# Ledger of designs, part 222: peptides against a protein of PDB entry 6TME

Target 1, 324 residues: chain A of PDB entry 6TME
Amino acid sequence: NRLKRAYIALQAWKKAFYSDPFNTAANWVGPDVCSYKGVFCAPALDDPSVLVVAGIDLNHADIAGYLPPELGLLTDVALFHVNSNRFCGVIPKSLSKLTLMYEFDVSNNRFVGPFPTVALSWPSLKFLDIRYNDFEGKLPPEIFDKDLDAIFLNNNRFESTIPETIGKSTASVVTFAHNKFSGCIPKTIGQMKNLNEIVFIGNNLSGCLPNEIGSLNNVTVFDASSNGFVGSLPSTLSGLANVEQMDFSYNKFTGFVTDNICKLPKLSNFTFSYNFFNGEAQSCVPGSSQEKQFDDTSNCLQNRPNQKSAKECLPVVSRPVDCS
Target 2, 324 residues: chain A of PDB entry 6TME as posed
Amino acid sequence: NRLKRAYIALQAWKKAFYSDPFNTAANWVGPDVCSYKGVFCAPALDDPSVLVVAGIDLNHADIFGYLPPELGLLTDVALFHVNSNRFCGVIPKSLSKLTLMYEFDVSNNRFVGPFPTVALSWPSLKFLDIRYNDFEGKLPPEIFDKDLDAIFLNNNRFESTIPETIGKSTASVVTFAHNKFSGCIPKTIGQMKNLNEIVFIGNNLSGCLPNEIGSLNNVTVFDASSNGFVGSLPSTLSGLANVEQMDFSYNKFTGFVTDNICKLPKLSNFTFSYNFFNGEAQSCVPGSSQEKQFDDTSNCLQNRPNQKSAKECLPVVSRPVDCS

## One batch from the design tools (peptide; made by RFdiffusion4, then SolubleMPNN)

Design b2_p22_7_s2 (from b2_p22_7, 7 letters changed)
Fold by OpenDDE base, seed 4:
Structure b2_p22_7_s2 (fold): chain B 324 residues (1-324), chain A 22 residues (1-22)
Amino acid sequence: as target 1 above (324 residues)
Amino acid sequence: SLLEEAEAKRPARVKKELEEIL
């Protein structure tokens, strides 16, 4: 009996709670699991006459505890939303049995360990949110082989390089922000044809930006701020026909910010502050447009306010990195 | 369906998250 298995799983989970400040699981008593707060039942896909646990929503419950292996008995769950809790430990491998998993949100918790590779086992997964945890190590390349709509990885402890498989992703949104990613952005990034928003903020990424970024025709947000990028901005960025928000601030970029970038048709905000740019087109000057906002603060620009000193600029500007 | 409802809410969730990061 599927509901009996669900009962076992949910009771095991209740026992794994260390604190339930809102008493969310207070009604988690008895065999009628469909009446449990945060548990949602639906007709089974294979037999509409059978009621199964199809979803969990414990968002914002501030529950402290862990995920017990018995959760693998929830084989009919397609939605698993447990964000903004205090769950700790690792994601159980037993969740591989949840073959209908469609949305997995464990964000804003205290999960640790490597990337939860069990997520790779879910063939129908469309939404993955593991942000604001303590996941560590490398990102598995296989994550981008999945047909995901959104991938939230921000605010973790992920290290190593971004996999080259990123170009295979069909995701519209990907966040890498506030991790420890290093190395270059893969050239394959330009193959992300469905990409709307990508955020690299606050990593240890370096090297030159790949020219292939300019192939991201559907991107509306591109943020690469607070990294170690070097060289000039790719001229191919003129191809970003739909970009609205672009941020390259707090890097080590050099060279000239071109008119072709600043005149992008949908550009509303372009921040390139805290770099070593030594020139900008008139169209890039803050206040030059009523429709666009620019920030050129703390560069090596002539005749602009709030720039770096010649002493700070000279060592970097005189040794430009050739990205060709 | 439950899935359809989740899908319908997803864009708003994504937007909110991005606004918090940016």
Scores: peptide ipSAE 0.310, ipTM 0.886, DockQ to the pose 0.879
Fold by OpenDDE base, seed 1:
Structure b2_p22_7_s2 (fold): chain B 324 residues (1-324), chain A 22 residues (1-22)
Amino acid sequence: as target 1 above (324 residues)
Amino acid sequence: SLLEEAEAKRPARVKKELEEIL
């Protein structure tokens, strides 16, 4: 009996709670698991006459505990939303049995260990949110081979380079922010055909921006701030016809910020502050447009306020990085 | 369905997250 298996799983999970401040699992008693708070049942896909546990929603329950291996008995779960809790430990490998997994949200918890590779085993996964945890190590390249709609990786401990497989991703949203990613952005990034929003904020990324970024025609948000990027902005950024929010602040960029970038048709905010730009087009000057907001603070611009000193600028500006 | 409801809410969740990051 599928509900019996669910009962075993849910009771094991309740036992794995260290703290349940809101008494969320108070009614998790008896075999009627479909009445459990945060448990949602639906007709099974293979047999509509059979009721199964199809979803878990324990968002914002502040539950402390861990995910026991018995959760692998929840084989009919397609939605697993447990964000904003205090769950710790690792994601159980037994969750590989949840072959219907569609949305997996474990964000804002205390999970540790490497990337939860069990997520790669779910053939139907469309939404992966593991942000605000303590996941560490390198990102498996295979994550971008999956047909995901959204990938939230931000605010973890991921390190190493961004996989070149990123170009294979079908995701519209990918967040890398506030990790320890290093190296260059792969040139394959331009192949992300569905990308709308990508965020690299607050990593240790470096090198030149690949020209292929300009191929991201559907991007509305591109934030690469707070990294170690060098060189000039690619001229191909003029291809970002739909970009609304663009941020390159807090890097080591040099060169001239061109009209072709600042006059992008959908651009609302462009922040390029805290770099070493030595020139900007008039269209890039803050206040030059009523429809666009610019920030050119703390660059090496002449005749602009709040710029770096000549002493700070000269060593960098005089040795521009050639990005080919 | 549960999936349809989740999909309907997803854009709002994504937007909220982006606003928190940006």
Scores: peptide ipSAE 0.297, ipTM 0.891, DockQ to the pose 0.875
Fold by OpenDDE base, seed 3:
Structure b2_p22_7_s2 (fold): chain B 324 residues (1-324), chain A 22 residues (1-22)
Amino acid sequence: as target 1 above (324 residues)
Amino acid sequence: SLLEEAEAKRPARVKKELEEIL
């Protein structure tokens, strides 16, 4: 019965392929779905004597097509990996029936529409990768209420603010890069207890950085480059005891880059180029350390190469944003 | 199990994905 449902689903999916350049689905013939290329069977959790379709891996198949609603019949699937294809349309709501979903990777496709809210219905989801698609609109706050290990949202069309619920996330890795997110980084960010890497690159984020970033004791990568952030760097950044990679480039930051930041014990790369910083500590100067790399290019620094002109600097530096 | 194998490979996979973004 369960494999029969899987057969119906997989045949419907094969029919939904517009192009299969590598003939990945060429052997998708007959009732023996466990022999299908990219289909993986395992003993059912409720009955070890019964085989079920537990995984799909069609990564890098360059398949053009869509996800038909019949995929909801794959009720035993825990691993769904279909990255680097040309699948289009929306994620079917019928996938809500896949209650065992553990890893969902649809990255590098042509999916459109709002955030796939069906992902919120999966109680056991640990890994979500929807990057490099055309998903749009608001990010649902509920995404951060889920016990996810990693959240990849980068290279989409998401807009609006980052939800305040971000502080509830247990994820070690979160990517927001290359979207259209706006507003401030929520102060609740400091509550992300398991965070190791967070990337905000290339959004429309603005305002002052929250002081609470300094509470991210386990963060190793913090990239906020290519946004509209203003004000001085928070002094609390001295609390980032494990940060290795830090990037604040291509913003509108002002003020002084302090020793307390540049002397962070695990810091290997710190990029703060293309801002309006008017001073830096000696420890921040590129070439001052053999163990650390710095980039101070295109700021308002005195006696440094490759800085902005006085004409460009004066209007901004003379009117610093007070983040207090 | 497939899940155990996926869990074991996840850290390396996540790292690789991050390197592509950074």
Scores: peptide ipSAE 0.140, ipTM 0.800, DockQ to the pose 0.926; fails the geometry check
Fold by OpenDDE base, seed 2:
Structure b2_p22_7_s2 (fold): chain B 324 residues (1-324), chain A 22 residues (1-22)
Amino acid sequence: as target 1 above (324 residues)
Amino acid sequence: SLLEEAEAKRPARVKKELEEIL
């Protein structure tokens, strides 16, 4: 009996709670699991006459505890939303039995260990949110082979390089922000045909920006701030026909910020502050447009306020990185 | 269905989460 298996799983999970401040699991008593708070039942896909546990929603419950291996008995679950809790430990490998998993949200918890590779075993997964945890180590390249709509990885402890397989991703949103990623952005990034928003904020990324970024015709948000990028901005950025928000602040960029970038048709906000740019087009000057906001603060620009000193600029500007 | 409801809410959820990061 599927509901009996679900009962075993849910009672094991309740036992794994250290704290339930809102008494969310107070009614988790007896065999009627479909009446449990945060448990949602639906007709089984293989037999509409059978009721199964199809979803879990414990978002914002502030529950402290861990995920026991018995959760692998919830084989009919397609939606697993447990964000904004205090769950700790690792994601159980037994969750590989949840072959209907469609959305997996464990964000805003205290999970640790490597990337939860069990997520790669789910053939129908469309949404993955593991942000705001303590996941560490390398990002598996296979994550971008998944047909995901969104990939939230931000605010973790991931390290190493971004996989070249990123170009295979069909995701509209990908976040890398606030990790320990290093190396260059892969040139394959330009192959992300469905990409709308990508965020690299606050990593240890370096090198030149790949020219292939200019192929991201559908991107509306591109944020590469707070990294170690060098060289000039690629001239191919003029191809970002739909970009609205662009941030290159807090890097080591040099060279001239061109009209072709600042005149992008949908650009509303362009921040290139805290770099070593030595020139900008008139269209890039803050206050030059009512429709566009620019920030050129703390560069090496002449006749602009709040710029770096000549002493700070000369060592960098005199030795431009050639990205060719 | 639960899946249809999730799919319908996803765009709004994604937008909200992105606004928090940006």
Scores: peptide ipSAE 0.159, ipTM 0.821, DockQ to the pose 0.974; fails the geometry check

Design b2_p22_7_s3 (from b2_p22_7, 8 letters changed)
Fold by OpenDDE base, seed 1:
Structure b2_p22_7_s3 (fold): chain B 324 residues (1-324), chain A 22 residues (1-22)
Amino acid sequence: as target 1 above (324 residues)
Amino acid sequence: SLLEKAEAERPERIKKKINEIL
């Protein structure tokens, strides 16, 4: 039966633990898997008279080990939360059998290998958190074809370009921060109809920002700091009617920071420091508003404190990148 | 249900997670 399969899976997993400092699996003994710490049972969706393992929550257990292939026997699991452990290795392909997977959180572990493509096989997945691991390689374009609410990819080893399919994403939150993504932000980004928060911090992204960013009417957080972006800020950023936090710091932007950006109605914090901006509107000056916080440090602005030297500015400012 | 609870808590979980990197 289903609970017997779950028992086999959970016992195999217990054997795959190298360290369990909080003795989380101490009570993982016997066939009554529904009594196991961190194991949650519920009536099966296809037969309410049958009790199945529907959820795993081992968050913050500091368990060292790996995920054995027998976890594929947990076919009724919809919630898999195992963040803040020391699990290593790869996500087993056998998890493709967990067709009810709804939330998958393996963040803050020691997983390695390519993107766990098994996540693409879960038709009902809504939440994917694989941040703070050592996943590497290319991001599969198909991830953005999925009807996810949130995609956390930050603090990994992902590289290559951001897929053009990003525009197909229905996610409200996407994090790319602290990877090795390169290339331009796809123009299709403007098609992300549900996007509220997107973070590109600390990658190798470059080129001009696409004008289509201005179509992100629902975005409240847009952070593109610590990249290699060039050119001027798109005038279409005036379309970010709901942006509250915006950060373009530590890039190679040039040109003039305009009123239409700094006067965005919901803007609370706008950081554009450590660039090569050669002008800013009065509304962008730090201290110009009580409701908004600005940082214009280390640009090429005249009559502002803490700016780059003329020697640093001139070579860049005199050769502006045309993004048109 | 477990799913309903998870859905109810998800927005706050998301907020906490993103705030860790901002």
Scores: peptide ipSAE 0.485, ipTM 0.940, DockQ to the pose 0.969
Fold by OpenDDE base, seed 2:
Structure b2_p22_7_s3 (fold): chain B 324 residues (1-324), chain A 22 residues (1-22)
Amino acid sequence: as target 1 above (324 residues)
Amino acid sequence: SLLEKAEAERPERIKKKINEIL
């Protein structure tokens, strides 16, 4: 029966624990898996008279170990939350059998290897968090074809470019921060109609920002800090009617920061420090508004404090990048 | 249900997660 399979899986997993400092699996004894700490049973979707293991929650258990292939026997699991542990190795391919997977959170672990492509096999997946691991290689473009509410990829070792398929994403939140992504932000980004928050912090992204960013009408947070972006800020950023937090700091931007950007109606914080901007509108000046916070530190601005020297500015400002 | 509870909690969970990055 289903619970017998679950018992086999959970006992195999317990054997795969190297350390359980909170004794989370201490009661993982005997066939009554529904009494196991962190194991949640529910009536099966196909037969309400049958009790199945529907969820795992081992968040913050600090468990060291790995995920054994026997976890593929947990075929009724829809929620798999095992964040803030010390699980290592790879995500087992056998998890493809968990066709009801709805939320998958393996964040803040020690997982390695390529992107867990098994996540692409789950037809009903709505939430994916693989952040704070050591996943590496390319991001599969198919991830953005999934109907996900949120995609957390930050603090990994992902490389290569951001897939053009990003525009197909229906996610409200996407994080790329603290990886090794390179190249330009795809122009298709403007097609992300449900996007509220996107974070690119601390990558090797470069080139000009696409004008299509201005089409992200629902965005409240846009952070592109700590990259290699060049050129002027797109004038179309004036279209970000709901942006509250915007950060372009620690890039190589040039040109003029316009009034239309700094007067965005919902803008609360706008950081454009540590660039090579050579001008700003009065509305962009720190202290010009009580409702908005600006940071213009370490640019090439005239008559502003804490700016770069002429010697540092001249080579960059005199060679503006044409984004046309 | 377990799923309904998870769905209800997801927005707040997402908010907490994104705030840890920013």
Scores: peptide ipSAE 0.444, ipTM 0.924, DockQ to the pose 0.922
Fold by OpenDDE base, seed 4:
Structure b2_p22_7_s3 (fold): chain B 324 residues (1-324), chain A 22 residues (1-22)
Amino acid sequence: as target 1 above (324 residues)
Amino acid sequence: SLLEKAEAERPERIKKKINEIL
């Protein structure tokens, strides 16, 4: 009966294909769904004598179409990987029936609408990738209450502020890049105990960086470039003992870039170009280290090449934002 | 198992995905 339901779902999906340039679904004929290309069967968790559809992998198939509601009949699917296609429309609410969902990758498609809240209904979800789509609106705060390993949100149309619940996340990787997020980074960010990589690139984020960023002891990548951040870099950034890649470029930062930041023990690349920094420690100067790469271009630094003019610097540097 | 394989491959998949952004 489970495979019959899977057959109905997969045939409905095949019917929802507008284009299948690699003929991926050419063998999607007949009741033997376990032989379908990109369909993977396994023994059911509740009955090992029963074979069920446990996974879908249609990555890089360039399929155009949509996800029909009949996909909700795939109740045994734990892995749903359909990235790098041309699927459009919304994620069906009927997918809430896929209670075993473990990894959901719909990245690099043409999905639209609000955040797919059906993802919140999956109790065992560990991996969520919805990047490179056209999802819009607010990010639901409940996403960070889930025990996810990775959350990819980049290259969408998400708006509003980053939820305060971010501090509850157990994810090692979170990407916000290339959206329309605004407001400040929540102070709760320092509570992300498993965080290794976080990317804020190319949003409308503003305000001061929270001091609590310095509590991210396990972070290896921190990129906040191409935003509207102001004020000085927090002195607590000296606590980033494992940071390797750090980027604050293309913001409105002011003040002095200190030794405590530039001498971080694992730091490989530190980019703070295109800001309004008016001083840097000798350890921050490009070429000062063989092991570290720095970029101080287009700041308000004295005796450095490729800096902003005094005319550009004076209005900003003379009115520093107090982040205290 | 299918899930065990996915879990084993996940770190490399994540690394690849993040490198596409950086």
Scores: peptide ipSAE 0.474, ipTM 0.935, DockQ to the pose 0.927
Fold by OpenDDE base, seed 3:
Structure b2_p22_7_s3 (fold): chain B 324 residues (1-324), chain A 22 residues (1-22)
Amino acid sequence: as target 1 above (324 residues)
Amino acid sequence: SLLEKAEAERPERIKKKINEIL
């Protein structure tokens, strides 16, 4: 019965293909769904004597089409990997029936609409990748209540603020890059105890960086480049004992880049170019270390090459934003 | 199992994905 339902679902999906340039679904014929290319069967969790469709892998198939509601019949699927295709439309609400969903990767497709809230209904979800799509609107705060290892949201059309619930996330990796997020980074960010890598690149984020960033002891990558951040770098950044890659470039930061930041013990690359910094410690100067790479280009630094003109600097540097 | 294999591969998969962004 389970495989029969899977057959119905997979045949409906095949019918929803507009183009299959690699003929991936060419063998999707007949009731033996476990022989289908990209379909993986396993013993059911509730009955090891029953074979069920447990995984889908259609990565890099360049398939054009949509996800039909009949996919909700794949109730035993735990792995759904369909990245690097040309699937369009919305994620079907019927996928809420896939209660075993563990990894969901629909990245690099043509999906549209709001955040796929069906992902919030999956109690066992550990991995979510919806990057490189056209999802839009607000990010549901509930996404960070889930016990996810990684959350990839980059290269979409998400807007509004980053939810304060971010501090509840247990994810090691979170990407917000290349969206339309606005507002400040929530102070609750410092509560992300398992965070290793966080990327804010290319949004419309603004305000001062919260001091609580310095509490991210496990962070190895922190990239906040290409936003509208203002003020000085928090002194608490000296607490980032494991940061290796740090990027604050293309913002509106002011003030002095301190030794306490540039001498971080694991720091390999620190980019703070294209800001309005008016001073830097000697330890921050590019070429000062063989072990660390720095970029101070296009700031308001004295006696450094490739800096902004006094005309560009003066209006900003003379009116520093107080982040206190 | 399929899930065990996926779990074992996930860290490297995540690393690969993040490197595509940075």
Scores: peptide ipSAE 0.425, ipTM 0.920, DockQ to the pose 0.918

